Peptides against a protein of PDB entry 3OAK. Designs and how they scored, part 51

Target 1, 145 residues: chain A of PDB entry 3OAK
Amino acid sequence: DDLEQYLDEKILRLKDEMNIAAQLDIDTLNKRIETGDTSLIAMQKVKLLPKVVSVLSKANLADTILDNNLLQSVRIWLEPLPDGSLPSFEIQKSLFAALNDLPVKTEHLKESGLGRVVIFYTKSKRVEAQLARLAEKLIAEWTRP

## One batch from the design tools (peptide; made by RFdiffusion4, then SolubleMPNN)

Design b1_p16_3_s3 (from b1_p16_3, 6 letters changed)
Fold by OpenDDE base, seed 5:
Structure b1_p16_3_s3 (fold): chain B 145 residues (1-145), chain A 16 residues (1-16)
Amino acid sequence: as target 1 above (145 residues)
Amino acid sequence: SPELEAKQKRLLELLE
C-alpha cells in the first residue's frame, strides 16, 4: 500500500545515504594517506549517525529496515578503514546499541554480512573492551535457541 | 573464553 511504499523508499534512501557517506570517508582517508594532509578528517558517517540511530530505533520501521537489507549498510559502516583503523567509538557504540533492539534473524545476518563483522569485533585487539562486550551480547542473542 | 568461542563457532555455522 501507499504507506508501505513510502517506508520502503525512506529506508532505501537512507541506505543510499549511508553507502555514500562511507565511500566519501574512505575517499577522504585515502587522500589523507596519499597527500599527508592531516587536516583531512572523515566526518560524513559521523554527520549522518544521528539520522541512522533515529531510524534504527523506530519500532514501526523494523520490518522495513530488515526487508530492505539496511543491515548491509550498517555492516559497511563497521568495516575497517583504509588506514586500518576502526570507525569512531561513537559509531560503534551507537550501532551496537541499536542492533540490540532489532529482531535480527539468521537470514538478515547472511544477506548483510553483519554476523561475520560482529564476530570480528569480539576477536580484534583494537576494539575497546566496552564495545567488545556489546558485540558479544549480540552474538549471544543471535545464537539463542 | 571457551563460552565466547563456542558462540562464535555456532554463529559461523548458522551463517553457512
Scores: peptide ipSAE 0.613, ipTM 0.941, DockQ to the pose 0.878
Fold by OpenDDE base, seed 3:
Structure b1_p16_3_s3 (fold): chain B 145 residues (1-145), chain A 16 residues (1-16)
Amino acid sequence: as target 1 above (145 residues)
Amino acid sequence: SPELEAKQKRLLELLE
């Protein structure tokens, strides 16, 4: 119906915005590496983060979020950056928290690739202990009998 | 921990 269409469009727009933000940050960091210009700072994801968190927190959007594979964009946001670093602490923390409240199923993990990335966060020694624990909680939830 | 490793393994199996 009209509402479902509206919600789909809303989520798809956000998904596009997230993907653009990720690419812009990648471009910024690649340019930083290329030029040595340390004034170049990747901030597009951070700027968009509040909107992402707001959407992910809305129960009435859960089905739309999952059906449109927004988790793929979440996965992209969690991937290592060109300089080998991980996304900001705030991005990790906010996304892990938001994911904990979503009714994520195996099929969503498969189509998004998110499962493997979260496992990475439980194994990497570069990840802050607090965030690793959040990632562990997700794995526990996704493997709950 | 062994528990974490077990959960990681289980998740990987689910993703196959």
Scores: peptide ipSAE 0.616, ipTM 0.941, DockQ to the pose 0.876
Fold by OpenDDE base, seed 2:
Structure b1_p16_3_s3 (fold): chain B 145 residues (1-145), chain A 16 residues (1-16)
Amino acid sequence: as target 1 above (145 residues)
Amino acid sequence: SPELEAKQKRLLELLE
């Protein structure tokens, strides 16, 4: 219906914006590595983060979020960057918190690749302890009998 | 921890 179409369009637009932000940050960091210009700072994801968190927190958008595989873009935002670093502390913290309230099912984890990435955050020694604990909370929820 | 490792293993199995 009209509402469903509106919500789909909203989520798909955000998904596109997230993917663009991720690519722009990757491009920035690749250029930083290539040129040695330390003034180049990747900040596109951080700029968009409040909007992402706002959308993920809306209960009425949960089905639309999951049906349109927005979690794939969330996964992309959590992946290591070209210089080997992880996304900012704030991005990790905000996304893990937002994911905790979504009714994520196994099929969504499969189609997005998010499951494996979150496991990475529970295993990596580069991850801050408090963020690793948030990741652990997610896998506990996703493996609940 | 053993508990964490078990949960990681279980999730990986679910994703296969």
Scores: peptide ipSAE 0.613, ipTM 0.940, DockQ to the pose 0.898
Fold by OpenDDE base, seed 4:
Structure b1_p16_3_s3 (fold): chain B 145 residues (1-145), chain A 16 residues (1-16)
Amino acid sequence: as target 1 above (145 residues)
Amino acid sequence: SPELEAKQKRLLELLE
């Protein structure tokens, strides 16, 4: 119906925006590495984060979020950056918190690749303990019988 | 922890 279509379009637009933000940050950091210009700062994801969090927090968007594989973009945002660093603390924290409230199923984890990435966050010694614990909570939830 | 590792393993199995 009209509402479903509207919501789909909304989520798909956000998904696109997220992917663009991720790529722009990647490009920025690659250029930073290439040129040594330390003034180049990747900020696109951080700038978009409030919007992402807002959308992820809306219960009425849960099905649309999952059906449109927005979690793939969430996964992309969580992936290590070209310089080997992880996304900002705030990005990690906000996304993990938001994911905790979504009715994520195995199929969503498969199609998004998010499951493996979250496992990474529970294993990596580069991850802040607080965030690792959040990732662990997700794994616990996703592995419930 | 063993518990965490078990959960990780379980999740990986689910994802296969």
Scores: peptide ipSAE 0.616, ipTM 0.941, DockQ to the pose 0.882

Design b1_p16_3_s4 (from b1_p16_3, 6 letters changed)
Fold by OpenDDE base, seed 5:
Structure b1_p16_3_s4 (fold): chain B 145 residues (1-145), chain A 16 residues (1-16)
Amino acid sequence: as target 1 above (145 residues)
Amino acid sequence: SMELEERIEALLKKLE
């Protein structure tokens, strides 16, 4: 129906915006590495983060989020950056918190790749202890008997 | 925990 179509388009637009933000930040960081210009700061994801969190927190969007594989873009935002570092503490914390309230199923984890990435955060020694605990909580919920 | 590790391994298999 009209509402369903509207919601699908809304989520697909956000998905595209997230992917663009991720790529722009990658481009910025690659240029920083190439030129040595330390004034280059990747901020596109940070700028978009409030909108992402807002959408992920809407209960009426849960099905649309999952059906359109928005979690793939969430996964992209959590992947290591060109210099090998992880996304900012705030991005990690906000996304892990937002994911906690979504009715995520194994099929969503598989089709998005998010499952493997969150598992990475439970294992990596580069991850802050506080965030590793949040990742562990997600895994615990997703694997609940 | 060991239990969580086992659950992680099981999940990894499902994600393959």
Scores: peptide ipSAE 0.562, ipTM 0.923, DockQ to the pose 0.749
Fold by OpenDDE base, seed 3:
Structure b1_p16_3_s4 (fold): chain B 145 residues (1-145), chain A 16 residues (1-16)
Amino acid sequence: as target 1 above (145 residues)
Amino acid sequence: SMELEERIEALLKKLE
């Protein structure tokens, strides 16, 4: 199926781009720590965020997203940074919102590691209250009886 | 809520 192949390739490319963006930001922040150069700003994820949100919001891509474990890259984007801080407010907010519309199952949470990370956001004192509530909503949806 | 906490614990178990 040409369409299925096209969609798979699209998602896999995005997954790669997301992973690269995450690594570049990590590299930037590590260099900032090493050199003390406060002008070094990690912006790769932020730059790519609109594209990520756009893809995650498309219903026709849901199966492709889940089948290709794009949620693993989402998890990576939500992990703490080298300085111990969390990703930007915008990244958290946008991703939590986008995740709410996906038909995520336990198997996807397990294979991606996203489940544990989102649970972290419900418990961490470092997380903004607004974002913690969004994380809680996700957990509620994923555990709906 | 306590209910949510219980559901979180149940989910954690499933994620093991």
Scores: peptide ipSAE 0.561, ipTM 0.922, DockQ to the pose 0.770
Fold by OpenDDE base, seed 1:
Structure b1_p16_3_s4 (fold): chain B 145 residues (1-145), chain A 16 residues (1-16)
Amino acid sequence: as target 1 above (145 residues)
Amino acid sequence: SMELEERIEALLKKLE
């Protein structure tokens, strides 16, 4: 199926872009730690965020997103950074909102590692209360009888 | 909530 192949390639490209953005931000922050240069700011994920949100919001891409484990890259974006900080408020908020509309199953949570990360956000004292509530909402939906 | 915590624990077991 030509359309299916096209969509797979689209999602896989985005997945690669997300992984690259995450690594570049990690590299930036590691260099900041190494050099003490406080002018080094990690912004690659933030720059790519609108594209990520756009893709995640497309109902016709849901199956492709889940089948290609794009949620693994979402999980990577939500993990703590080298300096111990969490991703920006905007990244957290936007991703939690986008995830709410996907038909995520337990198998997707397991293969991506996203389940454990979102649970972390429900428990961590470093997370803003507003975002913790969004994480809780996701868990509630994913565990709904 | 306690209910949510129980559901989280159940989910964690499924994620093992």
Scores: peptide ipSAE 0.560, ipTM 0.922, DockQ to the pose 0.772
Fold by OpenDDE base, seed 4:
Order: structure tokens, then C-alpha cells, then sequence
Structure b1_p16_3_s4 (fold): chain B 145 residues (1-145), chain A 16 residues (1-16)
């Protein structure tokens, strides 16, 4: 199917872009730690965020997103940074909001690792209360009886 | 809530 193939390629490209952005930010922050140069700012994820949110919000891409394990890249974006800090407030908020409308199943949570990460956000005292509530909302939805 | 905590624990088991 031509459309299916097109959508797969689209998502896989985004997945790659997300992974690259994450790595570039990690590299920047590692260099910042190494050199003490506070002018080094990790901005690759923030720059790509609008595109990520746009894709995640498209209902017609839901199956493609889940089938290609894009959630793995979402998980990567949510993981703690080299200095132990968390991604920006905006990244967390936007991703949690976007995840809310996806038909995520346990198998997707497992294969992506996203489940454990979101649970982390419900428990960590370093997470802003507003974002912790969003994480809790996701967990509630994913564990709905 | 306690209910949510229980659900989290159950989910964690499924994710292992």
C-alpha cells in the first residue's frame, strides 16, 4: 500500500530526527559540563518539538506512530539529561498532552520503555506539580480497568 | 490516590 508506505517513511524519518536531536542536546550538555561553558545551550529538541507535536496530534498517523515505535523516541526525549535534570517544561507539557489522545496499549509502553518513564514523572519530586498531574492522567488512562 | 498507586504497581509488573 502506497499510502501506508509513505506514512511509515514519514514516521521513521521523524523518529530518526528525534533521536538525532536528543543526541545533539546530550552532546551539548556533556560539553557544557566538561568545559563549564554556560553559553552552551541544548536547543535541538525544542527546535523540533513543534513538528513532533504536529505529527503526534494527527489521528490518521496513530497506527503508524505506534507500529513504528515512535514512542521510543518520545521516551528518549523524556529521559533525564546528563546532569540529571529533566527536559524543559515545554517539552514535557507538550509531549504529555500529545500522548493523551493516542490509543496506547501496554505492549507499546513495554516496547518503547515509555511506561516506566512516565511512571517516573508521577513519582519524582523534581517534576513540576502540573506536569506530574499530566503524567498521572496518562497512567490512569493506560491502566483503565 | 491509593487506587492510582495500585494501578501503577500493576502496570510496572506488566512492563517487566
Amino acid sequence: as target 1 above (145 residues)
Amino acid sequence: SMELEERIEALLKKLE
Scores: peptide ipSAE 0.563, ipTM 0.922, DockQ to the pose 0.775

Design b1_p16_4_s1 (from b1_p16_4, 6 letters changed)
Fold by OpenDDE base, seed 5:
Structure b1_p16_4_s1 (fold): chain B 145 residues (1-145), chain A 16 residues (1-16)
Amino acid sequence: as target 1 above (145 residues)
Amino acid sequence: SELDEKQERLLKLLEE
């Protein structure tokens, strides 16, 4: 119906915005590496983060979020950057917190690739202990009988 | 460890 279509379009627009933000940050960091210009700072994801968190926190959007595979874009945001670094502490913390409140099922983890990425965050020595614990909690929830 | 077991279970669920 009209509402469902509106919500789908809203989520798909956000998904596109997230993907663009990720690519722009990648481009910025690649240019930083290439030119040595340390004044180049990747800020597109950080700028969009409040909107992402706002959407992920709305219970009435949960089904639309999951049905449109927004978690794929969440996964993209969590992947290591060209310089080998991880997304900012705030991005990690906010996304892990938001994921805890979503009714994520195995099928969503498979189609998004998010499962493997969260496992990475529990194993990587580059991840802050506090954030590793959040990732562990997600895995515990997703594997609960 | 418990974490290892959970990781293994998740990977199995993902068929990966």
Scores: peptide ipSAE 0.527, ipTM 0.914, DockQ to the pose 0.706
Fold by OpenDDE base, seed 2:
Structure b1_p16_4_s1 (fold): chain B 145 residues (1-145), chain A 16 residues (1-16)
Amino acid sequence: as target 1 above (145 residues)
Amino acid sequence: SELDEKQERLLKLLEE
């Protein structure tokens, strides 16, 4: 119906924006590595984060979020950057928190690749303890009998 | 450990 279509378009637009932000940050960091210009700072994801969190927190958008595989873009935002670093603390914290409230099922984890990435966050020595615990909580929820 | 078990279980669910 009209509302369903509207919501689909909203989520798909955000998905595109997230993917663009991720790529721009990657490009910035690659250029930083190539040129040695330490003034180059990747900030596109951080700038978009409030909008992402707002959308992920809306209960009425849950089905649309999952059906349109927005979690794939969430996964992309969580992947390591070209310099080997992880996304900002705030990005990790906000996304892990938002994911806790979504009715994520196995099929969504498969099609997004998010499951394996979250496992990474429980095993990596580069992850802050606080964030590792949030990742562990997600795994516990997704494997609940 | 419990974490290891949960990780393994999730991987099995994902068939990865």
Scores: peptide ipSAE 0.528, ipTM 0.914, DockQ to the pose 0.703
Fold by OpenDDE base, seed 4:
Order: sequence, then structure tokens, then C-alpha cells
Structure b1_p16_4_s1 (fold): chain B 145 residues (1-145), chain A 16 residues (1-16)
Amino acid sequence: as target 1 above (145 residues)
Amino acid sequence: SELDEKQERLLKLLEE
């Protein structure tokens, strides 16, 4: 299926871009810590966020997103950074919102590690209340009988 | 709490 292949490639490219963005931000912050240069700002994920949100919001890409484990990259984007900080408010909010509209199943949570990370966001006292509630909503959906 | 229960259920589903 040509269309299916095209969509797979599209998602895999995005997945790669997301992973690269995450690593670049990690590298930036590690360097910031090491050098003390506070002018070093991690912005790669933020720059890519609009594209990520756009893709995640497309219903016709849901199966492709899930089948290619794009949620693993979403999980990576949600993980704490080397300086102990969390990803930006906007990243958290946008990703939680997008996740809410995806037909995420247990198998996707397992292969991506996303479930554990979202639980973290419901338990962490560092997370904004608004975002914690979004995370709670996801857990409620994923555990719905 | 309800949240705790949901978290526990999710962890069980994830076998974690």
C-alpha cells in the first residue's frame, strides 16, 4: 500500500526528528551545567512542537502513529531534563491534549513507556496543577473498564 | 484515593 508506506515514512521521519530534538536539548543543558553558560537555551523541542502537535492531531494518522511507536518519542519529550527541570509548560500541555484524542491501548503504553511517565506527572509536586489534571485524565481513560 | 487506585490499575496493566 503506497499510502500506508508514505504515512509510515512520514511518522518515522518525525519520530527521528523528535528524538534528535530531545537529544540536542539534553546536550545543550548538559553543556550549560558544565560550563555555567546561562545563555545556552534548549529550544529544539519547542521549535519542533508545532509540527508534532499538527501530526498528533490528525485522526487519519492515529494508526500510523501508534503502529510506529511515536509515543516513545512523546515519552522522551516528557522526561525530566538533565538540570532536573521538566519540559516547558506548553510542551506538556500540548502533548497531554494530543494524547487524550488518540486511541492509546495498553500495548502502546508498554512499548513506549508512556504510562509510567504520565503517572509521574500525576504524582510529582513540581507539575502544575492544570497539567497534573490532564495527566490524571489520561490515566482515567487508559484504565477505563 | 481514586487516583491511587487508577495508578495502581495502570501499573498492573503495564506489568510494572
Scores: peptide ipSAE 0.530, ipTM 0.914, DockQ to the pose 0.707
Fold by OpenDDE base, seed 3:
Structure b1_p16_4_s1 (fold): chain B 145 residues (1-145), chain A 16 residues (1-16)
Amino acid sequence: as target 1 above (145 residues)
Amino acid sequence: SELDEKQERLLKLLEE
């Protein structure tokens, strides 16, 4: 129906925006590495984060989020950056928190690759303890009997 | 450990 179509379009637009933001940040950091210009700061994901969190928090969007594989874009946002660093603390925290409220199923984890990435966050010594705990909570939720 | 078990279970669920 009209509402379903509207929601699909909304999520697909956000997915596109997220992917663009991720790529722009990657490009910025690659250029920073190449040129040594320390004034180059990757901020596209951070700028878009409030919108992402807002959408992920809406229960009426859960099915649309999952059906359109928005979690793939979430996974992309959580991947290490060109300089080897992880996304900002705020991005990690916000996304892990938002994921906790979504009815994520195995099929969504498989098609998005999110499962492996979250496991990474539970193993990496570069991850803040607080965030590692959030990642552990997700794994616990996804593996509940 | 409990974490290891959960990780392993998740990997099995993912068939990875």
Scores: peptide ipSAE 0.537, ipTM 0.916, DockQ to the pose 0.701

Design b1_p16_4_s2 (from b1_p16_4, 6 letters changed)
Fold by OpenDDE base, seed 1:
Structure b1_p16_4_s2 (fold): chain B 145 residues (1-145), chain A 16 residues (1-16)
Amino acid sequence: as target 1 above (145 residues)
Amino acid sequence: SELDERIKRLLELLDE
């Protein structure tokens, strides 16, 4: 219906915005590596983060979020950057918190690739202990009977 | 460990 269509379009627009933000940050960091210009700072994801968190926190959008594979863009945001660094502490914390409130199922983990990335966060020595624990909680939730 | 078992379970669920 009209509402469903509106919500789909809303989520798909956000998904596109997230993907663009991720690519812009990748481009910035690649240029930083190539030129040595340390003034180049990747901030596109951080700038968009409040909007992402706002959408992910809305219970009435859960089905639309999952059906449109927004979690693929969440996964992209969590992947290591070209310089080997991880996304900011705030991005990790906010996304892990938001994911806890979504009724994520196995099929969503498969189509998004999010499962393997969260596993990475439980094992990586580069991840803050606090955030590793949040990742572990997600694994526990996704594997419960 | 408990975490290792959960990870194993998740990988099985993902068929990976």
Scores: peptide ipSAE 0.654, ipTM 0.941, DockQ to the pose 0.686
Fold by OpenDDE base, seed 3:
Structure b1_p16_4_s2 (fold): chain B 145 residues (1-145), chain A 16 residues (1-16)
Amino acid sequence: as target 1 above (145 residues)
Amino acid sequence: SELDERIKRLLELLDE
């Protein structure tokens, strides 16, 4: 129906925006590495984060989020950056928190690649303890008996 | 550990 179509379009637009933001940040950091220009700062994901969190928090969008594989974009946002660093603390924290409220199923983890990435966050020594615990919480939720 | 078991289970679920 009209509402369903509207919601699909909304999520697909956000997905596109997220992917663009991720790529722009990657481009910025690659340029920073290449040129040595330390004034180049990757901020596209951070700028878009409030919108992402807002959408992920809406229960009425859960099915649309999952059906359109928005979690793939979430996974992309969580991947290491060109300089080897991880996304900002705020991005990690916000996304892990938001993911906890979504009815994520195995099929969504498979098609998004999110499962393996979250496992990474439970094992990496570069991850803050607080965030590792959030990642562990997700693993626990996804593996509930 | 419990975490290790859960990770193992998740990997099995993911068939990875």
Scores: peptide ipSAE 0.652, ipTM 0.941, DockQ to the pose 0.694
Fold by OpenDDE base, seed 2:
Structure b1_p16_4_s2 (fold): chain B 145 residues (1-145), chain A 16 residues (1-16)
Amino acid sequence: as target 1 above (145 residues)
Amino acid sequence: SELDERIKRLLELLDE
């Protein structure tokens, strides 16, 4: 119906914006490595984060989010960067919090790749303890009997 | 640990 189509388009636009932001940050960091210009700062994801969090928090968008595999873009945002670092503390914290309220199922974890990435966050020595605990909580939710 | 068991379970689910 009209509403369903509207919501699909909204989520797909955000998905595209997220992917672009991720790529721009990657490009910035690659250029920083290549040129040694330490003034180059990757900020595209951080700038878009409030919008992402807002959308992920809307209960009426849950099905649309999951059906359109927005979690793939969430996964992309959580992957390590070219310099070996992880996304900002705020990005990790906000996304983990938002994911807790979504009715994520195994099929969504599989098609997005998010499951394995969150597992990474429970094991990596580079992850802050607070954030590792949030990742652990997600694993617990996704594996409830 | 419980976490290790859950991770194992999740990995099994992801392989299906």
Scores: peptide ipSAE 0.655, ipTM 0.941, DockQ to the pose 0.851
Fold by OpenDDE base, seed 4:
Structure b1_p16_4_s2 (fold): chain B 145 residues (1-145), chain A 16 residues (1-16)
Amino acid sequence: as target 1 above (145 residues)
Amino acid sequence: SELDERIKRLLELLDE
């Protein structure tokens, strides 16, 4: 299927871009810690966020997103950074909102590691209350009887 | 709490 292949390639490219953005931000913050240069700002994920949100919001891409384990990259984006900080408020909010509309199943949570990370956001005292509630909503959806 | 129970259930589902 030509369309299916096209969509797979599209998602895999985005997945790669997300992973690169995450690593670049990690590298930036590690260098910031090592050098003390506070002018070093990690902005790669923020720059790519609009594209990520756009893709995640498209219903016709849901199966492709899940089948290609794009959620693994979403999980990576949500992990704490080398300086101990969490990703920006906007990244958290946007990703949680997008995740709420995806038909995420247990198998996707397992292969991506996303489940444990979202649980972290429900329990961490460092997370803004508003975002903790969004994380809680995801847990509720994933465990709905 | 309800949330705690859901988290427990999810962890069980994840086999973690």
Scores: peptide ipSAE 0.652, ipTM 0.940, DockQ to the pose 0.697

Design b1_p16_4_s3 (from b1_p16_4, 7 letters changed)
Fold by OpenDDE base, seed 3:
Structure b1_p16_4_s3 (fold): chain B 145 residues (1-145), chain A 16 residues (1-16)
Amino acid sequence: as target 1 above (145 residues)
Amino acid sequence: SELDEQIKRLEELLNE
């Protein structure tokens, strides 16, 4: 119906925005590496984060989020950056928290690649302890009998 | 550990 179409379009637009933000940040960091200009700071994901969190927190959008594979964009946001670093603490924390409230199923983990990335966060020595714990909670939830 | 078992289970679910 009209509402369903509206919600689909809303999520798909956000998905595009997230992917663009990720790429722009990658471009910024690559340019920083190439030029040595340390004034170049990747801020696109951070700027968009409040909107992402807002959408992910809405229960009425859960099915639309999952059906449109928004989790793929979430996965992209969690991947290591060109300089080898991980996304900001705030991005990690916010996304892990938001993911905890979504009815994520195995099929969503497969099609998004999110499962493997979250496992990475439980094993990486570069991840802050409290964030690793959030990742562990997700693993526990996704494997709950 | 419990975490190791959970990771193993998830990997099985993901078929990887």
Scores: peptide ipSAE 0.642, ipTM 0.939, DockQ to the pose 0.678
Fold by OpenDDE base, seed 4:
Structure b1_p16_4_s3 (fold): chain B 145 residues (1-145), chain A 16 residues (1-16)
Amino acid sequence: as target 1 above (145 residues)
Amino acid sequence: SELDEQIKRLEELLNE
């Protein structure tokens, strides 16, 4: 119906914005690596984060979020950056927290690649202990019978 | 460990 279509478009727009933000940050960091210009700072994801968190927290958007594979963009935001670093602590923390409240199913994990990435965060020695624990909680939830 | 088993289970679910 009209509402569903509106919500789909809303989520798809956000998905696009997230993907653009991720790419812009990647471009910035690649340029920083190439030029050595340390004044180049990747901030696009951080700027968009509040909007992402707000959307992910809306119970009425859960189905739309999952159906449109917004989790793919969440996965992208969690991937390591060109300089080898992980996304900011705040991004990790906020996304992991938001993911706990979504009725994520195996199919969504497959479609988005999110499952593999969260496993990475559980295993990685580079991840802050607090965030690793959040990742562990997600794994536990997704594997509950 | 419990975590290891959960990870293993998830990997199976993901067919990885």
Scores: peptide ipSAE 0.640, ipTM 0.939, DockQ to the pose 0.675
Fold by OpenDDE base, seed 5:
Structure b1_p16_4_s3 (fold): chain B 145 residues (1-145), chain A 16 residues (1-16)
Amino acid sequence: as target 1 above (145 residues)
Amino acid sequence: SELDEQIKRLEELLNE
């Protein structure tokens, strides 16, 4: 129906915006590495983060979020950057918090690749302890009998 | 540990 189509388009647009933001940040960091210009700062994901969190927090969008595999873009945002660093503390914290309230199922984890990435965050020595604990909580929820 | 078992379970669920 009209509402369903509207919501699908909304989520798909956000998905595209997230993917573009991720790529722009990658491009910025690659250029920073190539030129040594330390004034280059990747800010596209951070700028878009409030919108992402707002959408992820809306209960009426949960089905649309999951059906359109927005979690794939969430996974992309959580992946290590070209310089080997992880996304900002704020990005990690906000996304882990938002994921905790979504009715994520095994199939969503498979099709998005998010499951593997969250496992990474529980094992990596580069992850802050506070954020590792948030990742652990997600795994506990996703494996609940 | 409990976490290790949970990770193992998740990997099984993901067929990895």
Scores: peptide ipSAE 0.642, ipTM 0.939, DockQ to the pose 0.687
Fold by OpenDDE base, seed 1:
Structure b1_p16_4_s3 (fold): chain B 145 residues (1-145), chain A 16 residues (1-16)
Amino acid sequence: as target 1 above (145 residues)
Amino acid sequence: SELDEQIKRLEELLNE
């Protein structure tokens, strides 16, 4: 119906915006590596983060979020960057918090690749302990009988 | 550990 279509389009637009933001940050960091210009700073994901968090926090959007595989874009945002660094602490914290409130199922983890990435965050020594614990909580929830 | 077991279960669920 009209509402479903509207919500689908809304989420798909956000998905595109997230993917673009991720790519722009990758481009920035690759250029930084290539040129040595330390003034180049990747800020696109951080700028978009409030909108992402706002959408993920709305219970009435949960089905639309999951059905349109927005979690794939969440996974992309959590992946290591070209310079070997991880996304900012704030991005990690905000996304892990938001994921706790979504009724994520195995099929969503498969189609998004998010499961493997969250496992990475429980094992990596580069991850802050606080955030590793959040990742652990997600795994516990996703494996709950 | 419990975490290791949970990770194992998740990997199984993901068919990995």
Scores: peptide ipSAE 0.644, ipTM 0.940, DockQ to the pose 0.694

